# Peptides against a protein of PDB entry 3HUF, part 236

Target 1, 320 residues: chain A of PDB entry 3HUF
Amino acid sequence: MWIIEAEGDILKGKSRILFPGTYIVGRNVSDDSSHIQVISKSISKRHARFTILTPSEKDYFTGGPCEFEVKDLDTKFGTKVNEKVVGQNGDSYKEKDLKIQLGKCPFTINAYWRSMCIQFDNPEMLSQWASNLNLLGIPTGLRDSDATTHFVMNRQAGSSITVGTMYAFLKKTVIIDDSYLQYLSTVKESVIEDASLMPDALECFKNIIKNNDQFPSSPEDCINSLEGFSCAMLNTSSESHHLLELLGLRISTFMSLGDIDKELISKTDFVVLNNAVYDSEKISFPEGIFCLTIEQLWKIIIERNSRELISKEIERLKYA

## One batch from the design tools (peptide; made by RFdiffusion4, then SolubleMPNN)

Design b2_p29_3_s1
Fold by OpenDDE base, seed 4:
Structure b2_p29_3_s1 (fold): chain B 320 residues (1-320), chain A 29 residues (1-29)
Amino acid sequence: as target 1 above (320 residues)
Amino acid sequence: SEEKKREEEEKKLEEEQEKLLKEEKEKEE
């Protein structure tokens, strides 16, 4: 989201979130959803127009800012952004930091981008929330992204945690639910005057972990917990591969169960399969190798003695 | 009571404006 602050008290010492929309900026406007009052005699009554666009798909992957447009409203002394005079028709900016000078005011408005990108595990949830979140200046998507800061967990009662949720947890993404999204949507008006009133997702995350026994206490409990073990997996999911990598596993990929030869078995401690393959091909598993799903692996990893547990399972199958 | 709150807010706004004007002058000198 865009946040503005200013040098001196020209913004009354307050920070403000700027959501996508259009703002008239000037000395003789009242702060509301479409106006930003700036208190300086050096500033015109109506000085500039700020327009913040909704996030693009690219912004979801990069964590880049919503496009910020600045137009001078035909003022005597103009407007500058990053020491450059704004063009007559306005200019658009994609920099994460903007120093906005209105006329001859010695104090600048500092606009900075606070990265917030929400990944969804479920396309239905994305479809439900994307519009509202985009109107908050929050990029949204389904695919894994290094820019993701938050992950929406689907609360299905009695369901196992998805691979997406597991990976989001291990990469230290803040896991949230629909209750947080609802809360986030309600604060839009209250944060106009004080950006610090933005709700913290950490409380929601703590509650999710506390109330779900499928989560370890921290990502650090699982990261590199299986260092020194080797696995093979079907080349089916990038998220699954990244998850296994974060566990410290040496990973070999194969295209079919038929590619699991004696050489692969000799170098591999276990085979990781997706649920569909595991259920359909359980009868055709190679002899002498431990095959499990990611969900089954996760159940082992969340235990404090995960290394001992997995070693016992490997040994049990070598001597059977 | 509401009128008194408005007067107090207006007075705070005036004080902030005077402070800013002073700070602006001190930076231009």
Scores: peptide ipSAE 0.024, ipTM 0.454, DockQ to the pose 0.102
Fold by OpenDDE base, seed 3:
Structure b2_p29_3_s1 (fold): chain B 320 residues (1-320), chain A 29 residues (1-29)
Amino acid sequence: as target 1 above (320 residues)
Amino acid sequence: SEEKKREEEEKKLEEEQEKLLKEEKEKEE
């Protein structure tokens, strides 16, 4: 989201969140959802127009800001952004930091981008929330992205966490739930004059982790915890592969259970299967190798003695 | 009463603007 602050109390010492929309900026406007009052005699009654666009699909993958358009409203001394005069037709900016000078005012408005990019685990939740979040200047998506800051977990009491949730946790994404999204949707009016009223996602995350025994104490407890072990996995989701990589596993891929030959078994400590294959093919598992699901592996990894536990399971099946 | 409140808010805004303009000039000198 865009946040503005200013020097010399020209914004009355307050910071504002600028959501996607249009703002008239000037000395003789009243602060509301479409106006920003700036207190300086050096500033025109109506000085500039700020237009913030909704996030693009590219912004979800790059973590780039919503496009910030500045237009001077035919003022005597113009408007500058990053020491450059704004063109007569207005200019658009994608920089994360903007120093906006209105006329000859010695104090600048500083606009900065606070990165918030929300990944969803399922398309239904994305469909429900995407429009509202985009109107807050928050890019949203389903696919993994290095720019994601937050991950939405569905609150289902007693359900196992998904692979997406596991991976989001290990990559240190802030896990949030629908309660946080609901809270976030209510702040739009209250944060107009005070950006500090934005709800803390880290508090939501702490509460989720504290109240759910399916999470380890920290991502660091799991990252590279299985270093030195080798697994084979069915070529499934990219997220599953990335999850296993973060555990420090050496990974071999196969297309079918029939591709698991003696050579692959000799180089592999265990086989990771998806739930569908695990349940349907239990009777046809290769002899002499430990087969498990990602969810079963996760239950081992969250334990303090994960390496000893996995070693015991490997040994149990080699000697069975 | 609403008109008087608007006049008081405008007067306060003018006083704040005059103060700021004075501070701006003192920094340019």
Scores: peptide ipSAE 0.022, ipTM 0.452, DockQ to the pose 0.166
Fold by OpenDDE base, seed 5:
Structure b2_p29_3_s1 (fold): chain B 320 residues (1-320), chain A 29 residues (1-29)
Amino acid sequence: as target 1 above (320 residues)
Amino acid sequence: SEEKKREEEEKKLEEEQEKLLKEEKEKEE
């Protein structure tokens, strides 16, 4: 989201979130959803127009800002952005930091981009929330991205956490739920005068983790916890692969269960399968191979003695 | 009282801005 602050108290010492939309900036306007009052004798009654675009799909992957358009409203002394005069037709900016000078005002409006990108695990929830979140200047998507700051967990009471949720936790993404999204949708009016009124996602995250025994105490307890072990996996989702990598596993991939030969068995401590393959092929598992699902593996990993637990299971099946 | 305080703060801000604008002009001369 864009946040503006200003020097010399020209914004009354307040920080403001700018959502996608159009704002008239000037001395003789009242602060509302479409106006920004700036207190200076050097500023015109109506000085500039700021237009913030909704996020692009690319912004979800890059964590880049919503496009910021500035137009001078035919003022005597013009408008500058980053010491450059704004053109007569207006200019568009993709920089994360903008110093906006209105006329000869010695104080600048400082606009900075605070990255917030929300990943969804469920396409239905994305479809429900994407429009509202985009109107807050928040990029949204389904795919993993290095720019993601938040992950929406689908709360089904009594269901196991998804691989996406496991991976989001290990990569230290803030896990949120629909309650946080609902709260976030209501803040649009309250944050006009005070950007600090933005809801704290960390409190939501703490509550999620505290109330769900499927989470370890910290990501650090799980990262590289299985270093030195080797697994084989079916060519599954990229998230599953990345999750296993974060556990410190050496990973071999295979295309079918028929590709599990004696050589692969000799180099592999266990085989990771998806639920569908595990359930369908239970009868055809080769003897002496420890096969488990990612969910079963996760239940072992969240335990403090995960290495000892997995070693015992490997031994039990190799000597059975 | 809050309105008067706001007017005083605006006036003080304007005086500070005028001072900075003078100092800037004196550096260009």
Scores: peptide ipSAE 0.021, ipTM 0.487, DockQ to the pose 0.180
Fold by OpenDDE base, seed 2:
Structure b2_p29_3_s1 (fold): chain B 320 residues (1-320), chain A 29 residues (1-29)
Amino acid sequence: as target 1 above (320 residues)
Amino acid sequence: SEEKKREEEEKKLEEEQEKLLKEEKEKEE
């Protein structure tokens, strides 16, 4: 989201969130959803127009800002952004920090981008929320992104957390739920005058972890917790592979259960399967190897004695 | 679907911006 602050008292010492939209900026406007009052005798009644676009798909992957357009409203002394005079037709900016000078005002408006990028685990939830979040200047998507700051967990009562949720947690992404999205939607009008009223996602995240026994206390409890173990996995999702890597596992990939030969078994402590393959092929599992799902592995990993638990299961099946 | 929805929201935002700009011009007259 874009946040503006100003030097001196020209914005009354307040920070303001700028959502996607058009804003008339000037001395003789009233603060509302489309106007920004600036208190200076050196500023025109109507001085500039700010236009913030909705997030692009590229912004979701890069964590870049919504495009910020500045147009001078034919003022005597013009408008500058980052010490450059704004052109007559307006200029567009993708920098994360903008220093906006209105006319001869000695104080500048400072616009800065606060990165907020929300990944969804569920396409139905994305479909429900994407429009509202985009109108807040928040990029949204389903795919993994290095720019992801927040991850929406699907609350299905009694279901195990998804691989996406597990991976988001280990990546130290702030996990949120529908309750946070609802709360975020209610503050849109109230945060116009005070950006500090933006709800803290970390509180929601803490509550999710506290109320769900499927989460460890921290990502650090699980990261590299299985260092020194080796697994084989069916060539599945990239997220599953990255999850196992974050656990510190040496990973071998195979295309079918038939590729699990004696050599692979000799070098592998356990085999990780997806639920569909695990359920369908349970009768045909190779003898002498520990096969489990990612969800079953996660249930072991969240335990404080995860290494000892896995070692016992490996030993039990090798000597059976 | 997501891209199409984004395009629809951008179009709606543009229409709202154009409406606001028109209403402002009408107040200056």
Scores: peptide ipSAE 0.000, ipTM 0.297, DockQ to the pose 0.022

Design b2_p29_4_s1
Fold by OpenDDE base, seed 2:
Structure b2_p29_4_s1 (fold): chain B 320 residues (1-320), chain A 29 residues (1-29)
Amino acid sequence: as target 1 above (320 residues)
Amino acid sequence: KEKEELEEKKKKEEEEKEKKEEEEALKEE
């Protein structure tokens, strides 16, 4: 989201969030969803127009800002952005930091981009919320992104958490739910006057973890917890691979259960399978190797003695 | 103390500059 602040009390000492939309900026406008009052006698009654675009698909992957357009409204002294005069037709900016000078005013409006990108694990929830979140200047998507700051957990009552949720947790992404998305939808009016009124997602996250026994106390309890062990997995999902890497596992990949030879078995402590393959192929498992699902592995990892539990299970199957 | 005095001096110079620019802007209205 874009946030504006200014020196010299020209914004009345307030920080303001700018959502996607158009704003008239000047001395003789009233603060609302489409106007920004600036208090200085060197500023024209109507001085500039700011236009913030909705997020692009690229912005979801890069954490880049919504495009910021500035147009001078034919003022005597013009408008500058980052010490450059704005062109007569207006200019567009993709920088994360903008110093906006209105006319001769000695005080600048400082615009800065606060990165917030929401990943969804469920395509139906993305379809429900994407439009509203994009209108807040928040990029949204389904795919993993290095720019992802928040992850929407799919709540199915009585189901295990998904691999996406497990990975988001270990990646230290703030896990949120539908209650937080509802809260975000209501703040649009209140944050016009005060950008500090944005809801803290960390409170929602703490409540999710506290009320769900499928989460460990912290990501740090699980990161590298399986260092020194080796696993093999089907080359099925990138998220599953990255999850196992965060556990500190050495990972080998195979294309089918038939590719698991004696050499691979000798180098591998256990095989990680998805639920569908595990349930269909139980009879076809190689002898002398421990096979488990990601969900079964997760249940072991969240235990305080995870390394001991895995070691005992590996030994039990090597000597059976 | 020297940093606060420098910030107060800068604030006063900026206020005096704004006053001069206000007087120029009022002459051009």
Scores: peptide ipSAE 0.024, ipTM 0.542, DockQ to the pose 0.082
Fold by OpenDDE base, seed 5:
Structure b2_p29_4_s1 (fold): chain B 320 residues (1-320), chain A 29 residues (1-29)
Amino acid sequence: as target 1 above (320 residues)
Amino acid sequence: KEKEELEEKKKKEEEEKEKKEEEEALKEE
C-alpha cells in the first residue's frame, strides 16, 4: 500500500494510506476518499492529481508498488517528483519512494510503498476476495511468491492444515483468515486520516497459532529438524518439495512407485506420498521402506522429539 | 543539545524560506 507522510506539518503530522483511486491534492480541499489537504500557502488551492492504479499480476511476484500517477493541475510553479518536474501530461512512477514537491513548498510529501501481498491456498477464496483486496492496493494470487507477506488459511473446522499452510508457516509468512480479510474490507474509510489504524495481521496470526494444535511453537523448531535424513517423493507440487527442503531433507524424486528399486531404498530413509497415492497404492508399497503422507510427516515434525520419532518408525519398518 | 539546536535552526530557516516563498506566491497570484 502507498503511505504518505510530510515534513513541516503540511499533512497535520498524520500519515495516510492511499488506496487505488484518484486524489485531488491542494490547499483548499477537504480530506476525504478523493482529496488530500496540504497546508501551505505556497500550494495552490487545487495543485496536483494523484492517481494510484490497482496492482498488476506482476506486482504479486515482485512486491512492486501500484503505479503512482502524478499530474500537475496547471499550477504556476508546477510539481516535482524526486527532484524532477512532472511533465505537462503527467508522469507515472513505479519507484517505492517518492518525494513530491508541490510548487515552491519547502516541505515534501514523502510517499513510500509498504509491501503487502496476499497468497490464497484456495481459488474460491481468491475469487471472493481478490477484487476487494486489489481495491486496497494489495496484490493477490494462488502461486507461491517470494513477495508474499500474508497467506490465507482456509478455515475448515477439524481438517488438517494444507501443505500450502505448512510451507507458508515455515517460510515465516503471516497466516491470516477470512476474519482478517473481513476486517481489512471495513478500514478503507477509517485509515484516511491515520495509517496506524490499519489492522495488525500479527495479532490474527497469534490467535490462529494459539487455537490450532497443528502448528509448532515457531518455524525455527521445524527448519532443518530432519537434517541428515533422506527421503524420496513422487514428482509432486513444488510447494511439497520446498517444504521438505526447509526440513533439511535430502530429496530424491521418482515418477511411479514402480521406480522404487533396491538402490533407492538403500539411500532413502522414508518415502513421502500424496494422500491419493497413499490411499490407492498402500497394498503395493515396496517392502522394507517407510511410506508416509506429508500430513503424517507434519504430525511428527511438530513434536519436540521429531528426530527420535522418525528414527523409531524407520527402524520398525526396516526390521519388520 | 547540538543536534536539537541544529534541528531548530533548520526548522527556522525552512519556516523563513516558506514565508518568503509564500509572499512570492501571493504576489504572483
Scores: peptide ipSAE 0.026, ipTM 0.558, DockQ to the pose 0.083
Fold by OpenDDE base, seed 4:
Structure b2_p29_4_s1 (fold): chain B 320 residues (1-320), chain A 29 residues (1-29)
Amino acid sequence: as target 1 above (320 residues)
Amino acid sequence: KEKEELEEKKKKEEEEKEKKEEEEALKEE
């Protein structure tokens, strides 16, 4: 989200979130959803127009800012952004930090991008929330991204957490739910005067983790917990691969269960399968190798003695 | 104390600069 602050109390010492939309900036406007009052006599009554675009799909992957357009409103002294005069038709900016000088005002408006990107595990929830979140200047998507800061967990009571949720947790992404998204939708008016009133997702996250026994106490409890073990994985998802890497596993990939030969068995402690393959091909598993799903592996990983548990399962199948 | 005095002096210089630029802007609008 864009946040503005200013020197010299020209914004009354307040920080403000700028959501996607158009703002008239000047001395003789009243602060509202479309106006920014700036308190300086060096500033025209109506000085500039700020236009913040909705996030792009690219912004979701990069954590880049919503495009920030600045137009001078035909003022005598113009407007500058990052020491450069704004062109007559306005200019657009993708920098994360903007120093905006209005006319001869000695104090700058500092606009900075606070990165917030929300990943969804469920396409239906993305479809439901994307428009509202984009109107908050929050990029959204389904795919894993290094720019993601938050991950929406679907509240299916009694189901195992998804691989996406497991991976998001280990990546230290803040896990949130629909209740937090609802809360975010309500703050739009309250944060106009004070950007610090933006709700913290950490409370939502803490409540999710506390109330769900499928989470370890911290990501650090699981990261590299299986260091020194080797697995083979069916080449199905990048998220599954990255999850296993975060566990400290050496990973071999294969294309079919038929590729599980004596050589692969000799160097592999266990085979990780997706649920569909595990359920459909359970009868055809190679002898002498431990096959499990990611969800079954996760149930072992969340235990404090995960290394001892996995070792026992490996031994049980080598001698069966 | 010296840091606070320097910050207060800088703030006064900025306020005086603002007032001067305000007076210039008011003469030109």
Scores: peptide ipSAE 0.031, ipTM 0.576, DockQ to the pose 0.130; fails the geometry check
Fold by OpenDDE base, seed 1:
Structure b2_p29_4_s1 (fold): chain B 320 residues (1-320), chain A 29 residues (1-29)
Amino acid sequence: as target 1 above (320 residues)
Amino acid sequence: KEKEELEEKKKKEEEEKEKKEEEEALKEE
């Protein structure tokens, strides 16, 4: 989200979030959803127009800012952004830091981009929330991205956490829920005067983890916890592959259960299957190999003695 | 104490600079 601050009390000593939309900036406007009052005699009554665009699809993958347009409102002394005079038709900016000088005012408005990018695990929840979050200047999507800062967990009562949630946790993303999204939607008006009123997602995250026994105490408890073990998996999902890599596993890929030959079995401690293949093919599993789902693997990994538990399961099937 | 005095001096210099620029801007309007 864009946040503006200024020195010299020209913004009344307050920080403000700028959501996507158009703002008239000047000395003789009243602070509201479409106006920014700036208190200086060097500033015109109506000095500039700020226009913040909604996030692009590219912004979701890059964590880049919403486009920031500045137009001077035909003022005598003009407007500058990063020491450059704004063109007569206005200019657009994608820099994360903007120093906006209005006329001869010695104090600049400092606009900075606070990175927030929300991944959803569920398409239905994305469809429900994406519009509202985009109107907050928050990029949203389903696919994994290195720019993701937050992950929306799908709360189904009594269901295991998804592979997406497991991976998000290990990536140290802030896991949030629908309650946090609801809270975000309500503060839109209050943060106009004080950007510090933006709800802290870290508290929500701590509460989710603390109240759910399916999470380890920290990502560090699981990262590289299976170093030295080897697995084979179906070449189905990139997220599953990356999850297993974060566990420190050596991964071999196969296309079908029929490709699990004696050579692969000799090099592999266990086979990781998706739920659909596990449920359909459990009767036809190769002899002498431990097959499990990612969810079953996760239940072992969250235990303090995960390495010993996995070793015992591997041995159990070799001697049966 | 020295940090607070330096911040207070900077604030006064900025306020005096603003006041001069305001007086110049008012002469040109």
Scores: peptide ipSAE 0.025, ipTM 0.548, DockQ to the pose 0.084

